# Peptides against a protein of PDB entry 3ESW: the designs that were tried, part 190

Target 1, 322 residues: chain A of PDB entry 3ESW
Amino acid sequence: NNIDFDSIAKMLLIKYKDFILSKFKKAAPVENIRFQNLVHTNQFAQGVLGQSQHLCTVYDNPSWHSIVLETLDLDLIYKNVDKEFAKDGHAEGENIYTDYLVKELLRYFKQDFFKWCNKPDCNHCGQNTSENMTPLGSQGPNGEESKFNCGTVEIYKCNRCGNITRFPRYNDPIKLLETRKGRCGEWCNLFTLILKSFGLDVRYVWNREDHVWCEYFSNFLNRWVHVDSCEQSFDQPYIYSINWNKKMSYCIAFGKDGVVDVSKRYILQNELPRDQIKEEDLKFLCQFITKRLRYSLNDDEIYQLACRDEQEQIELIRGKTQ

## One batch from the design tools (peptide; made by RFdiffusion4, then SolubleMPNN)

Design b2_p24_2_s3 (from b2_p24_2, 16 letters changed)
Fold by OpenDDE base, seed 5:
Structure b2_p24_2_s3 (fold): chain B 322 residues (1-322), chain A 24 residues (1-24)
Amino acid sequence: as target 1 above (322 residues)
Amino acid sequence: SENENLEKILKMYLEEWIKKVASK
């Protein structure tokens, strides 16, 4: 009996596609109950849900993308990208151009555009006066600061002139295009928007141990790539665990198409206890939120994203991001 | 193509399976 391998392959593909699509159908009543109970009883789950409601959608704003593109020196950026692409990119194929773009955006953002602000300069004494600033504490935003999604304002006194300087921690990324300064939160927030403004697939990665960064989906590498704007880092997921010797418990990625536990990519050593939620409940939570984010997608889009998800899960199991 | 994606996924799973069997 000649085995018709082509018929078997077609049948396998159909069954696999149907199986994948079945996972993204409307949640069963039991799944909804499980989800509701989880977010009401587990504080970590509630936090992940709350973050997803903001981070998964906030950067998909066409008006913000236009403002970003109008604010950046696009001529300089593309000149540098074209220069690097002309050297080596033609041999690797057209898809590598986007990797060069992200690398240039990292350079441009850190070197030309944005500043690290541990302490603000004195508003009265001017530039390079942060050394004279003493922290007095934090307070709520004033009426003007509140317009720009400001959660807290750090207050500093100048040791030289005695004046008070306010450092509002703005969460509005459009305001950050004006202020052009901050810490890891402001850096990651604005840089995530910048990458999105170029039409890239981007995720915001939250680390429980007070750090944040991005992931970009490289069509050239065909995977999610670590991107840290603070460090001007591309594809170096090991820097936290190995270079910094940072202890970490959770890294959660938030994107328009899903929420993913990416801890295995970044926590390579010195793992802290993962005691905030059961592993099975975290997996369920991320899958449930991801399913909701994909409700409006067609079957082909769902299938393509599911294939990408499976590839990422295999990558995370292998530990071979190298 | 959808077929190419499935082939890649299957290849990756097979490679991981082989590693698990070889480690045992």
Scores: peptide ipSAE 0.019, ipTM 0.556, DockQ to the pose 0.054
Fold by OpenDDE base, seed 4:
Structure b2_p24_2_s3 (fold): chain B 322 residues (1-322), chain A 24 residues (1-24)
Amino acid sequence: as target 1 above (322 residues)
Amino acid sequence: SENENLEKILKMYLEEWIKKVASK
């Protein structure tokens, strides 16, 4: 019996596509009940849901993208990208160009555009005066600061002039284009928007242990790539666990098309107890939110994203980026 | 192509499954 392998393959592909699409159908009543119970009873689940409601959609703002592109030195950026791209002997039109763009954006952002702010400079004494600043504590935003999604303001007194300097922790990334300073939160927030403004597929990664970074989907590498604007890091997911020897429990990626537990990519050693939620419940939660984010997509879009999801899951299981 | 991607995924999944079963 000549097994028509091509016919079998086609049938398997059809059945597999149907199977995948079936998983993204509207949640069953039982799943909705499970979801509601989970987010009402588990604080970690509630936190993940709350973050997803913001982080999955906030950066998909065309008006913000325009403002970003108008604010950045695009001529410098593309000049540098083209230079490095040409230096490595690549031809125009290769998918690898986007990787060069992201690398230049990392460079540009850290070196030319944004500043780390452990303590602010004194508003009166000027630049390089942060050493003279004594923290007095934190307070709520004033009327002006509140316009820019500010949750808290750090207050500092200058030891030299005695004046008070406010360091508002803005969550409005457009305000960050003006202020051009912050810590990991501000860096990641604005850099996520920057990457999105170039039409890239980007996720915001939240680590429970007080760090945040990005992932970019490289069409060249055909996978999610670690991107940390603070570190000017591209494709170095090991930096936290290995280089920093950081102890971590959860890393959750938030994107327009899904929420994914990416802990396995970043937690390579020194794993903290994952005791905030049952693993099955976290998996369910991420899948449930992901389904909701994809409800408006067509079958082909759903299928393509599901293929990416499966590739990522295989990558995360293998522990090796190919 | 979608088919090539799926074939790659299935192959990768099968390879990992085989490794996992063989390690047991």
Scores: peptide ipSAE 0.019, ipTM 0.502, DockQ to the pose 0.054
Fold by OpenDDE base, seed 2:
Structure b2_p24_2_s3 (fold): chain B 322 residues (1-322), chain A 24 residues (1-24)
Amino acid sequence: as target 1 above (322 residues)
Amino acid sequence: SENENLEKILKMYLEEWIKKVASK
């Protein structure tokens, strides 16, 4: 009896699809109890949940996307993308165009659009006066600053004129389109929105050791790609562990379709103790949140995303960037 | 194709499963 391997393969694929889809059904009561207990008893889990409630959904705002696209110099951006694509992109097919777009957005954002603000300039003395600024501490937002989701305001005194300058740490990315300055948090926040505004699949990566960046899903590379707006970096996940010699414990990616522990992509050396949560509980937490984010998706969408998840997990295990 | 990607994923998953079972 010639085993019809093609028939068996088709049956396995059907059963596998059904099995995958079964994981995304409504959570069992035991899973809900485990989740509730975990987020109530573990601060790290509560933090991940809290971040997911914001970061997984906040950037999926069509009104914000329109404002972003109206604010950026799209003519310049696309001119530069077309120019770079015309050099080398034609040989690689149309899917590489989005990689060129992300690279240009990184360039444009860092070089033309946004500024690093270690210390603000003195509001009285004008530009290039940050060297004269002494930190006095942080305060709560005033009534105007509070309109733009401001949690804290850094206060600086000018050594030259004695005036106080406020540096609000705005979390509203639309306000950041106006201010066009910040640190890693403001950079990553606005840049995540910018990438989303071009219809890209983007995740916000939170590192416990006070850094944040993006991941973009490249259709050309068929994987999640490291993107750091502060560094104008594309596909360089090693920069933190290797180039900066940074010590890290956790990197968690937050996207509309899921929460993923991506620590293995970025923590290549100098790993800090992962003592904030049990590994099994973190895995459960990320899966549970991901499941909730996908409750409204159809079977085909769930299946496609599950395939991407499995590819990513294999990538993270093998250490092989395809 | 979607099927080729799925076949690749299944193959990779099977390979990892085989490694995990063989290490036991």
Scores: peptide ipSAE 0.018, ipTM 0.504, DockQ to the pose 0.055
Fold by OpenDDE base, seed 1:
Structure b2_p24_2_s3 (fold): chain B 322 residues (1-322), chain A 24 residues (1-24)
Amino acid sequence: as target 1 above (322 residues)
Amino acid sequence: SENENLEKILKMYLEEWIKKVASK
């Protein structure tokens, strides 16, 4: 009897899909208990959970996407993307267009749109007066600043005129479209929203050692790609560990579809002690939050994302992010 | 663990194999 290989393949596919889907079912009571105990007893776990509650969902706002697209010079952006895309003669197909888009958005954002603000200019003396500013410390927001999700305001005194200038650290990315200045936090926050506004699959990467950046899922490269708006960097995950010689312990990626420990992508040398949580508990935490984020998805969506997750994990193990 | 890594690799190869067989 000729072995019906097609029938066997179909059966194996069904069983494999069922197996994958079984991992994303509603958490067992024991897993819920473990999760609750972990977030109540481990401060790092609580921090990851708190960040996930914001970062995984905040950028999925259609109204914000519209405001972003209305604010950006789309004609300039697409003109530049089309110019770069035309150079390869379309030989790599349409999927490479999104890589060119992200590269142009990096250029546009850093060169044309947003500014780095180490110290603000004096409100009284005007432009290019930041060198005259002395930090006095930080305080809470006033009534006006509080409208734009401001947790901290840095206070500066002008050495020339003696006036006080406030630098609110706004977390509202729509306010950042107006102010167009900040540090790594404001840069990454607004740039994450910008990428999301183009319909891209984007994650916010938090590094414990006071830096933040993005990842974009490239359909052309079929992987998550490092994106740093501050550095105008695309696919250079090594810049922190190697170029900066930065010491790091944790890099956690937050996206609408999951939370992932991406430390292996970025921590290539000078690894700091990972003593904030047990590795098994961190893995469990990220998986548990990821399951919760996917509860509303259908079986096919869950399966596709699970396959992507496994591919990423294999990449991270093999060190192929180089 | 090495075993978890091996399981992931095996699952990836299994999926690729199944896709190749099912597409024929």
Scores: peptide ipSAE 0.021, ipTM 0.540, DockQ to the pose 0.100

Design b2_p24_2_s4 (from b2_p24_2, 18 letters changed)
Fold by OpenDDE base, seed 4:
Structure b2_p24_2_s4 (fold): chain B 322 residues (1-322), chain A 24 residues (1-24)
Amino acid sequence: as target 1 above (322 residues)
Amino acid sequence: EINKNFEEILKMKLEEWIKKVASK
């Protein structure tokens, strides 16, 4: 019995495509009710929704992309990319070039462009004076700081000169191109925009336990790749659980095309209780938001993204990057 | 068993398809 596996596979792919497309049709009234009830009754769900409304779309700003590209030393970046690419004997036009670009952007961002700011330098005493800064607390933004999506300003007093230095926690990534400093939030925010400015598929990953990073979709590796600008890390999802021994409960990725629970990629040990939402409800929530984000896409785009989603889910279940 | 084999075949074909799409 020569099972024509090819014929069966073709039929399956057709049915699978139809099945996938059917899932991305307009939500049924029952799903809308479930969604509304979930976000109104579960604070974690509300938080995920709120984050999705911002993080999934904010970086898709062509004007911002232009400003970023005008601000970065593109000559240096591409020089270094080309150098490393050539060194490894790759031919031009290979998808792997983008991986080299992301790696160089990580290097450039951390080493040449952006600064970690635990405490600010004294505005009066100048560079390398952060050691002299005493925190006085936090306050709301002033009128100028408020122009740059600032929610909180950390206040410091210089022990040497007695002057007050303000460290506004800007959420405007364009302002961060000027300030060139921050913590994990500012780093990830601006770096996400930087990656997007190069036309890359990028997700912002929020960890409930006060860390944030990126994922980049590598066409060469054909998967989502962990990217942490703070750590200059490429494809090292284990760094938090293994290297840092960090305890974590949730990692949620936010991109223009979807919201995905990526906890399984990053939480390899020391898992904290996932008690903020039922697993089924979280899955539903992420799928529902993802569905909404894809409403304007055509069938081919939906199918392509769904195939990526399925591949990612397989990866996350198997715990092996293939 | 039939469902598992089906899922595996579908997966392989999806993987192949994804690779082809990613190469465009």
Scores: peptide ipSAE 0.021, ipTM 0.483, DockQ to the pose 0.339; fails the geometry check
Fold by OpenDDE base, seed 1:
Structure b2_p24_2_s4 (fold): chain B 322 residues (1-322), chain A 24 residues (1-24)
Amino acid sequence: as target 1 above (322 residues)
Amino acid sequence: EINKNFEEILKMKLEEWIKKVASK
């Protein structure tokens, strides 16, 4: 009997789709109880949930996208992208254009647009005076600073003139378009918004060991790609573990369509103890939040995203970027 | 495009699995 393997495979694909869709149905009461217990009893889980409530949705703001696009030198950006695409991109098809765009945005952001601020310049003495600044500590925002989602203000005294300079740590990315300075937090916050403003699939990656970066979903490479605005880095997930010899425990990616533990992509050596949560509970938490983020999507969208998720999981298990 | 590639991979794996099961 000639087994119609193609017919059987098609039937199994249908059953597989149904199975995948069943995982994204409304959570069972037992899952809700497990989730509630986890976030109430585990501080790390509560932190991940809290971050997801902000980071997964905040950048999906069309008004912000418009402001970003009006602020950036789009003519310069696209001129440079077109130049690089003309060299090598035509042979690879249009999908590679977006990779060139992200690479140019990294260049533009670091070289032309944003500034690293270890210490602020003295407001009285002017530019290039940061060397004269002594930290006095941090305090809460004043009435003006509080308008721009500022949680902390670093206070500095000038050794030359004795005046106080305030360095507000703004979390409002629109304010960052004005100030154009910060550390990894401000860099990643604004750069995530910038990438989103170009209609890209972007995740915010939080590392427990005081660093943050982005991931961009490349249609050309058909995978999530490491993007660090501070480092002008594209597809170099190894830089932290190998180049910096950084010790890390957790890397969590936050996007509009899900929350994913991406630690395996970035923690290649010098792994710190993962003692903040049970691995099974973290997996459950990320899946549960992801499921909630997808509640409004149709079956086809859910299935497509689930297929992408499975490909990423295979990549993460193999330890090889496809 | 992603789903098509995954579906193709899955189809191939399923076919391989079916062939393996049928050969037993």
Scores: peptide ipSAE 0.038, ipTM 0.602, DockQ to the pose 0.052
Fold by OpenDDE base, seed 5:
Structure b2_p24_2_s4 (fold): chain B 322 residues (1-322), chain A 24 residues (1-24)
Amino acid sequence: as target 1 above (322 residues)
Amino acid sequence: EINKNFEEILKMKLEEWIKKVASK
């Protein structure tokens, strides 16, 4: 009796789909209790939850997307994308165009649009005066700065003129379209919004050791791709662990469709102790938040996302980006 | 396409699993 492997595979795929869909049903009372207890007793879990409440949804704002697209030089961007696509992209298919777009957005953002700000220029002395600025500390926002989701303002004194310059750390990405300067937080915040404005699947990656970056889901590569706007980096997840020799403990990705521990993608060496939460509890937490984010999705959407999640998990386990 | 790739991976894993179970 020739075992019809294709028939068995089809039956197993049906059962697998049902199994996956069952995982994304409304949380059982026991899961809710576990979640509440975890968030109330573990500070790291509370932090992840708090970040998810903001980062998973804030960038899904159509009004912001319109403002971004109106602010960027789209003619320049698409001209450059078309130019690079015409060289190499025709052989690889249409899906590669989006990868060229993200690469150009990285170039455009770093080279033409946004500036790194270690210290602000002196408001009185003008451009290229940051070398004369001495930090005096940080304070809360004033009434104007508070309008733009500002938690902290860095205060600097000019050694030349003695005047005080304020560097507000704005969290409003629309304000960042105006100011066009910042550090890794401002860069990642605005760049995440920019990528979202082009209709891309994007995650915000938080590293516990004071860095942040993005991931973009490439339809061409059929995986999540590392994107760091500060570094103009595309698909170089190794830069932190290997090139910077950075020690890291946690990298958590926040997207509209889920929260994922992506530490294995980025922590290749010099791993710090993962002592902030039990591994099982972190896995549970990310799954629980992801489940909540998907409550309104239909069965086909849930299944598609679950297949993508499983592919990512396989990638993270194998250590090979296929 | 994601589903197809995943389904292919699942099919391969299932085939491997079936072979392993059938050998047992």
Scores: peptide ipSAE 0.052, ipTM 0.636, DockQ to the pose 0.052; fails the geometry check
Fold by OpenDDE base, seed 3:
Structure b2_p24_2_s4 (fold): chain B 322 residues (1-322), chain A 24 residues (1-24)
Amino acid sequence: as target 1 above (322 residues)
Amino acid sequence: EINKNFEEILKMKLEEWIKKVASK
């Protein structure tokens, strides 16, 4: 009797799909209680929840996407992408085009569009005067700055002219399209929106040790890819831990479809104590938030995302990017 | 060493399987 391996495989796949879908059903009362207790008793959990409520949804704004696309030099961007794709991309298939797009967006953003601002230039003395600026501290936003989701304003005095210059830390990415300057927070915030505006699957990665970056899901590589706009970096998750010798404890990725602990991708050495939450509770928290984010999705969407999640977990366990 | 190799092979097969399932 020829064992119909294809029939058995199909049956197993159906049962597997059903099992996966069962995990994404509405949370049981016990899970809700556990979640509520965790976020009320653990400050780190509360912080992750608070970030998820903003970062998982804020960039899915069609109006913002339109404003971004109207602001960028799309002709230049696509000209450069097409040029690089024409050299060697055709042999790899159409899916690689998006990787070329992300690489060009990294180049364009860092080289042509946005500026690093360690200290602002003096508003009176003009350009390239930041070396003359002394920090005086931080203040709350004024009435104008408050219109653009400004949490704090850094105050600087010019050593040359004595005038005060304000550097508002805007969280409104549309305002950042105008100001075109900032630190890692402003860079990552606006760049995340830019990538989302091209219809890409993007996550915002928060590191507890004062850095932030993106991940992009490459259909060509079939995995999440590290993307840092500040560094013009594509697929270099090791840069923080190895190149910078940075000590880190937590890296959490926030996307429209889930919240994931991606620490294993980026913390390769010099790991700081992970003492803010129990590992089991963090895993539960991320899974619970992810489940909530997927409540409106159909069975096929849930299954596809679950398969992608499992691939990522395997990658993170192996410590090798395939 | 045999167990490590086996775990690595299982992980590879699982990845291949998941990739195949997700492409469908």
Scores: peptide ipSAE 0.028, ipTM 0.517, DockQ to the pose 0.270

